# Ledger of designs, part 24: peptides against a protein of PDB entry 5HOI

Target 1, 351 residues: chain A of PDB entry 5HOI
Amino acid sequence: FRYMPFSPAGTPFGFTDRRYLTMNEVGYVSTVKNSEQYSITVSFFDVGRFREYHFEDLFGYDLCFLNEKGTLFGQSKTGQIQYRPHDSIHSNWTKIIPLQAGERITSVAATPVRVIVGTSLGYFRSFNQFGVPFAVEKTSPIVALTAQNYRVFSVHYSQFHGLSYSLSELGTSSKRYYKRECPLPMSLPNINSDMKKDANLDYYNFNPMGIKSLFFSSYGDPCIFGSDNTLLLLSKWRSPEESKWLPILDSNMEIWKMSGGKETTDIHVWPLALAYDTLNCILVKGKHIWPEFPLPLPSEMEIRMPVFVKSKLLEENKAILNKKNEIGADTEAEEGEEDKEIQIPVSMAAE

## One batch from the design tools (peptide; made by RFdiffusion4, then SolubleMPNN)

Design b1_p9_7_s1 (from b1_p9_7, 5 letters changed)
Fold by OpenDDE base, seed 1:
Structure b1_p9_7_s1 (fold): chain B 351 residues (1-351), chain A 9 residues (1-9)
Amino acid sequence: as target 1 above (351 residues)
Amino acid sequence: SKIEEKLTS
């Protein structure tokens, strides 16, 4: 295992000179290799509210977090971070995070009021939006961060305990934990099954945890989207004893439904955000599970608890087909079996 | 949560 720099919905370079550093509901940040430097572009979905901007990156930023007020950049090896407000009123600032030998920045997050840096040794560093430090805490190794307002959702990895999560609030005077290094019931990438496709190996080398994204919902609930393409939401996190992870969307099942019950291997959900009851996402068509260039328009996918088992639907449809064949023995209509859309029950169909 | 209420209704 190697600690890799993580950014929400970030993509690998693959065989290209360009990638997305991060994307969410606000926009997307791209970087292009230009000889020994990089050109970074910060783009927005709401082009009426925000203006796209670009700059030359001499540091090779490999970490990014975008919010409505600015963009945080980080370099995992050097410890350099930069915050760039989207407005011209506030100044950009740069800081070097002190790293030990072999330590890496693994994730960064920024809100309008906080900047957070997590490392492979479990250093959790908090700052205000102006780069003034609050505290340094030692935790289990951090692999992913997201933040909303004063709240931070952190994912940790231990070789002994696997994945854990914390949910904390960074007040003015103190850090409060709602959850502290609790088990995270997320499936890790299955190296033996998933690595049969070169594209999956490339993505695994970029993101060995398979965390496509993590974010807070519009209601302020922590969400995570893993390699199993299931959206998990942390419910009741204010009540330690009642808090649970809910599988609120199986995106593979939703793609299967959208495809008329056909097995598709070239359509993928790339998560951006959860707005109310709708996953904002990119529908990716192609060899890679991540969006390429140009970025497709975001799509909306309604959240649904995965209460139906695909095997039962296939058995029910086979039973319906067998009953039709028993009744239809006299009409040689060779309607080819391959094009029979599986009737998805109305209760499962997106009405 | 509001989402849990919607998912359990």
Scores: peptide ipSAE 0.027, ipTM 0.666, DockQ to the pose 0.037
Fold by OpenDDE base, seed 3:
Structure b1_p9_7_s1 (fold): chain B 351 residues (1-351), chain A 9 residues (1-9)
Amino acid sequence: as target 1 above (351 residues)
Amino acid sequence: SKIEEKLTS
């Protein structure tokens, strides 16, 4: 197993010279390889609020986190981080994170008030937005981070225990845990079944945890989107005993519904954010499960509990067809059986 | 959770 640098919704290079370092509801950060250098572009969905900017990267940043105030970059091997405010009022700053032999920065996160660095040895480093350090904590190995305001959602990996998560608040004087290294009920990528497609192997080599993204919802609930394409939300996290992961969206089921019950293998959900009750995402068409260039426009997908089983919907539609055929035995309408879109109950149709 | 209430209603 190798700890890979993780950024929310980051994409691999694949066979190209370009990739997305990160993307979310604010925008997307791309990097283009030019020999030993990289050109980084920070792009925004709200072009009226933000101005796109670019710079030359001599360090080969492989970690990124975008927020409404700036972009955090990191280099997993060297320990270099850079914070770039989107405005010209605040100065850029750089810092070297001290790394032990073989240690890697595995994830970075930034809010308007905090910068967080997580490592493969489980060093959790916190800073303010100006790069002033608060604390260093030793945890289980960190594989992913996200943050909103003062809150941090961290994902940890142990070879013995699998995935765990923490939810913490980084106050001015202390770190508070709401959850501390609790089991994360997310499915890991199945190497044996899913790796039959070369494109899945490329993605697995880039992200062996299969965490496509993690974010806080607009309500401040931790969300994670794994390789199973299920959006998990941590409900009731303020009540330690009542806290549970809710599967709030099976995106494969929603794609199947949107296709009229046709099995599609060329449409993929790429998660950006959860805004209220809608998953902001990129609908990716093609061989790769990740967006290519140019980036498609974001789409919205309404959250739905995966209560329905495809087989039951197919049985119900067969029963409706059989009833129509029993009633229609008196009327010669040879309407071809094969092309009838599965009537998804209107209550389950996305508007 | 507001979202749990919406999903269980």
Scores: peptide ipSAE 0.026, ipTM 0.665, DockQ to the pose 0.037
Fold by OpenDDE base, seed 4:
Structure b1_p9_7_s1 (fold): chain B 351 residues (1-351), chain A 9 residues (1-9)
Amino acid sequence: as target 1 above (351 residues)
Amino acid sequence: SKIEEKLTS
């Protein structure tokens, strides 16, 4: 198994010279290969609040985390990290994270108050926003990080135990755990089924965990979006005994509904953030499950627990069609049963 | 949670 650098909603290069390093509700960070260099652009959705900026990257940053105050960059192999405030008022800073032989930075996260670095050996390094270190902790191997304010959601991987997660708060003096290396009920990518498409193989090689993104909701609940395209939310995380993962959106089901019950293989949900009860996402059209260039406008998808069964909706639609035919509505449209648009109840339709 | 309340309402 190879630990790969993870960034929230980051995309592979594929066959192109460009990719998104990260994207979320704030914006998107792109990198373009330019000979031996990279050009990085930090773009924002709120162009009134933020100014796009770019710089030449001589290090080949493969890790990124964007927040409302700045962008954290990391190089997985060298251990270099750079924090770039969006505002010119604060100085950029660079630091080298000491790595052991074969160790990689696997994920980075930044908030306005904390910088976090996770490694393939499970070193969890915390800093303030100025790059002053707080602590180094040894955990299970870290594969993904996100953070909001003082809270950190970390995903861990063990070859023996699979995926686990931690939820912690990085105070000034100590780290508090709300959850510590608890089982994460996320499905891993199925190599045999999903890899039949070259595009899926490229994505798997880029992100073997299939974690498209992870974030905190606007309410501060940890969210994760896996290869199964299900949004999981950690409910009641303050109460250890009551804490549970809720499947709050099956995006494949929502796309199936939006398509009138047709199996579409060319529409994909790319998660950005959860704002209240809406998943902010990119609707990707094409062969790749990830956004290409230019980036489409974000879309909103209302969260709904996956309570609907496709087979029942198909049976109900067949029953309605049969009743219409029995009532002598000889609409001679012999369009094959498979091509008939499923009348999805308005209460079930995505707005 | 607020989300759980909305999803169960």
Scores: peptide ipSAE 0.027, ipTM 0.666, DockQ to the pose 0.037
Fold by OpenDDE base, seed 2:
Structure b1_p9_7_s1 (fold): chain B 351 residues (1-351), chain A 9 residues (1-9)
Amino acid sequence: as target 1 above (351 residues)
Amino acid sequence: SKIEEKLTS
């Protein structure tokens, strides 16, 4: 196992010279390799609110976090981090995070008020937006971070205990835990079944945890989107005893519904953010499960609990067709059984 | 939560 640098919705290079370092509801950060240098572009979906900018990266930033006020960059091996405000009024700052031998920065997060650095040894480092340090805490190895305002959602990995998560609030004087290294009920990528496709192996090597993204919803609930393409939301996290992970969207099921019940292998959901009740995502068409260049326009997918079973819907649709054929005696429409679009109930169709 | 209310409605 290798701790790899994680950024929310980051993509691998694959066979290309370019990748997305991160993307979310605010925008997308791309990097293009040019010999030993990189050119980074910070692009935005709201082109009226934000101006796209680019810069030369001499450090090879492999970690990124985008928010409404700036972009945090990190280099996993050197420990260098850079914060770049989107507004030119505010100065960029750079800092080196001290790393032990073999330690890596595994994830970074930034809000308008906090910068967080997590490492493969479980060092959790907190800063203000100006790079002034608050604290260093030793946790289980951190594999992913996201943050909203003062709140941090961290994912941890132990070879013995698997995945865990923490939910904390970074006040001015103290860190409060709502959840501390609790089990995370997310499946790891299955190397044996999924790795038959080279593209899946490439993605696994880039992201061995299979966490496509993690974010806070617009309501401030922690969300995670794993390799199973299920969006999990942490409900009732303010009540430790009532807190539960809800599978609020099976994106594979939604793609299947959108295809009229046809099995599609060339459409993939790439998560960006959870709004009120919609997953903001990129619908990726092709062999790769991640978006390529140019980035498609974001799509919205309504959240729905995965209550339906494909087999039952197929059986119900067959039963409806058989009843229609019993009532309509005379139409020998030998319409081949295999290509019939499943009438998905209107309550299950995207409006 | 508001989301749990929407998912249970």
Scores: peptide ipSAE 0.028, ipTM 0.660, DockQ to the pose 0.038

Design b1_p9_7_s2 (from b1_p9_7, 5 letters changed)
Fold by OpenDDE base, seed 2:
Structure b1_p9_7_s2 (fold): chain B 351 residues (1-351), chain A 9 residues (1-9)
Amino acid sequence: as target 1 above (351 residues)
Amino acid sequence: SSIEDKLRS
């Protein structure tokens, strides 16, 4: 196992010289390799609110976190981090995170008020937005981070215990835990079944945890989107005993519904953010499960608990068709069985 | 939470 640098919705290079370092509801950060250098572009979906900017990266930043106020960059091996405000009024700052031998920065997160660095040895480092350190804590190895305001969602990995998560609040004087290294009920990528496609192996090598993204919802609930393409939301996290992960969207099921019940293997959901009741995502068409260049426009997918079974929907649709054929005895319409779009009942789309 | 209420409706 290798701890790889994780950024929310980051993409691999694959066979290209370019990738997305991160993307979310604010925008997308791309990097293009040019010999030993990289050119980084920070792009935004709201082009009226933000101006796209670019810079030369001599360090090879492999970690990124984008927020509404700036972009945090990190280099997993050297420990260098850079914060770049989007506004030119605020200065960029750079810091080197001290790393032990073999330690890697595995994830970084930034809010308008906090910068967080997580490492493969489980060092959790917190800073203010100006790079002033608050604390260093030793946790289980960190594999992913996201943050909103003062709140941090961290994913941890142990070879013995698997995936765990923490939810914490980084106040001015202290760190509060709402959840501390609790089991995360997310499936790891299945190397044996999924790796039959070279593209899946490339993605696994880039992201061995299969965490496509993690974010806070617009309501401030932790969300994670794994390799199973299920969006998990942590509900009732303020009540430790009532807290549970909810599978609020099976994106494979939603793609299947959108295709009229046809099995599609060339459409993929790439998660950006959870708004009120919609997953903001990129619908990726092609062999790769991640977006290529140019980035497609974001799509919205309504969240729905995965209550439906494909087989039952197919049986119900067959039963409806058979009843229509029994009532309509006289029309010999040999409409071929295979291509009939499954009419998903509007009620199943409205609940 | 507002999201649990929407997921139950």
Scores: peptide ipSAE 0.014, ipTM 0.557, DockQ to the pose 0.038
Fold by OpenDDE base, seed 1:
Structure b1_p9_7_s2 (fold): chain B 351 residues (1-351), chain A 9 residues (1-9)
Amino acid sequence: as target 1 above (351 residues)
Amino acid sequence: SSIEDKLRS
């Protein structure tokens, strides 16, 4: 296992000179290799509210977090971070995070009020939006971070315990934990099954945890989207005893439904955000599970608990087909078997 | 949570 730099919905270069450093509901940050330097572009979905901007990156930023007020960049090996407000009123600032030998920044997050840096040795560093440090805490190794306002959702990895998560609030005087290094019931990428496709190997080398994204919902609930393409939401996190992860969307099942029950291997959900009961996402069509260039327009996918088993649907449809064949034995209508859209019962669309 | 209430209805 290697700690890799993680950014929410970040994409690998693959065979290209360009990638997305991060994307969410606000916009997307791209980087292009230009000889020994990079050109970074910060783009927005709301072009009426924000203006796209670009700059030359001489450091090779491999970490990014975008919010409504600015963009945080980080370089995993050197420990350099930069915060760039979207407005011209506030100044950019740069800081070097002290790293030990072999330590890497693994994730960064920024809100309008906090900057967070997590490392492969489990150093959790907090700052205000001006880069003034609050605290340094030693945790289990951090593999992913997201933040909303004062709240931080952190994912940790231990070789002994697997994935864990923390949910904390970074007040003015102290850090409060709602959850502290609790087990995270997320499926890890299955190296033996998933690595049969070169595209999956490239993505695994970029992101060995398979965390496509993590974010806070519009209601402030932690969300994570893993390699299994299931959206998990942390419910009741204010009540330690009642807190649970809810699988609120199986995106593979939703793609299967949208495809009329046909097995599709070229359509993928790329998560951006959860707004109310709708996953904002990119529908990716192609060989790679991640969006390429140009970025498609965001799509909305309604959240639905995965209560239906695909095998039962297929058995029910086979039973309906067998009953039709028993009744239809007298009419040689060779309606080709290939185009029978599985009628998803309207009840399954209403539940 | 408002989402949990929507997921139960």
Scores: peptide ipSAE 0.014, ipTM 0.567, DockQ to the pose 0.037
Fold by OpenDDE base, seed 3:
Structure b1_p9_7_s2 (fold): chain B 351 residues (1-351), chain A 9 residues (1-9)
Amino acid sequence: as target 1 above (351 residues)
Amino acid sequence: SSIEDKLRS
């Protein structure tokens, strides 16, 4: 197993010279390889609020986190981090994170008030937005980070225990845990079934955990989107005994519904954010499960509990068709059987 | 949470 640098919704290079370092509701960060250098572009969805900017990267940043105030970059091997405010009022800053032999920065996160660095040895490093350090904590190996305001959602990996998560608040004087290294009920990528497609192998080599993204919802609930394309939300995290992961969206089921019940293999959900009750995402069309260039416009997908089974919907539609055929035996309308879109019950659309 | 209440409806 290798700890790979993780950034929310980051994409591999694949066979190209370009990739997305990260993307979310704010925008997307791309990098283009030019020999030993990289050109980084920070782009925004709200072009009226933000101005796109670019710079030359001599360090080969492989970690990124974008927020409304700036972009954090990191180099997993060297330990270099850079914070770039979007405005010209605040200065850029750089820092070297001390790494042990074989240690890697595995994830970085930034809010307007905090910078967080996680490593393959489980070093959790916190800073303010100016790069002033608060603390260093030793945890289980960190594989992913996200943050909102003072809150941090961290994903940990142990070879013995699999995935765990922590939810913490980084106050001025202390770190508070709401959850500390609790089991994360996310499915890992199935190497044997999913790796039959070369495109999945490239993505697995880039992201062995299959965590496409993690973010906080607009309500401040931790969300994670794994290789199973299910959006998990941590409900009731303020009540330690009541806290649970809710599968709030099976995106494969939603794509199947949107296709009229046709099995599609060329449409993929790429998660950006959860805004209220809608998943902001990129609908990716093609062979790769990740967006290519240019980036498609974001789409919204309503959250739906995966209560329905495809087989039951198919049986119900067959039963409706059979009833229509029993009634229609008296009327010669040869309306061709094959192209009838599965009527998804309207009750599933109205909530 | 408001989301959990919406997910129960």
Scores: peptide ipSAE 0.014, ipTM 0.553, DockQ to the pose 0.038
Fold by OpenDDE base, seed 5:
Structure b1_p9_7_s2 (fold): chain B 351 residues (1-351), chain A 9 residues (1-9)
Amino acid sequence: as target 1 above (351 residues)
Amino acid sequence: SSIEDKLRS
C-alpha cells in the first residue's frame, strides 16, 4: 500500500497530459503538463457567478480542494500549499507544511473559514482561511478530508484496522469530536475482481482506497462514494449511539435501471455532490471510470435505498413475460429474446 | 433531516 494524494473526484492523467485535480458542485480544477511545469485552470459550473481563471504551476500541485470562496492547492511531497480566493479582493497565500522524512500530505480541505491539511503520518493541521494555524493533532494516518463550514470529515487508514473516520467541529478555541476514529464500513477496491480491466489498475494506482469522492450533503451530513459505486451517508451523527451509515444510492443499480436492465460496462457515475435528495454527478461514457476532456454536463440522480435486487426484478419480469405469452398464444411473432427491455416498475423508474 | 425522513419511508 502507498499513501497517495487524494482530492475529491480527482482523476488520473492516464496516458494523457491532463487531469482533473478536483471537482464538485462549484466547478472543476484541471491541470495540463507543459514540459517541466503545469498549467492549472479553475472552471465553474455557474459561469454567471464565477469567472474562470488559470495560472502557471511551477510546483506540480497534486492536491486540490474547491469551495465557493477559493481553491486550496497542495504538493504532497514538498508540503507546499497555496490558497487562491476566487475574488481579487483577498490575496493569495502560500505556506510550507513541515513534513518528516517520508511523510506526505495525503489530503487537503478548505471552507470559507478553515483550511485543513492531513498527512500520511496522521498529522492533522488546521488553519483559518488566511493560513493562520490553530492546532496540530496526531491521529491515525489520514487518507481523505472534506469540510463544510467549521465541520471536518476525515478518513483514516491503518494497515491493522482498515478504514476509520472522524467527524469534528473546528471551533475558535477547541476541536470537538462527534465521531473519533470510528470504523468506516466502506468496501476497499478488490484487486482480484476489479483489476481485470487495465483502466481499473490505473485508477487503483492513483487512488488505492477507491474513494471517488467525499463531501457534506446540503443538510451537512458526511457522504462518501467508494469503488463499489455506493453512496454512503452518515445519519444521526449528533447522537453517538444512533449514528449509522446508510447506503442511499447504488449507482450501478440506477445505471442498470436506466439501461432497461441491460448490463452496461461503459457507463459510470462520477460523484460531485449531494444536493437535497439528488446526487449531482457526471455520467461518464467510455473505457475509463473517470471523466475525460471536455467535461460532460453534470447530471442529477435521485437517491434511492437499494431495497431491490436485480435477480428479483428479473424474476418478476420473467413472470410478466410468461403471463403475456399465456394470454397472447395466438400471435407467433418470434421477435428475438435479446432486445426485450426489462419493464422496470413505474415506482422504480426515474421520473 | 428531511433525508432521514425520506429514508424512513
Scores: peptide ipSAE 0.014, ipTM 0.568, DockQ to the pose 0.036

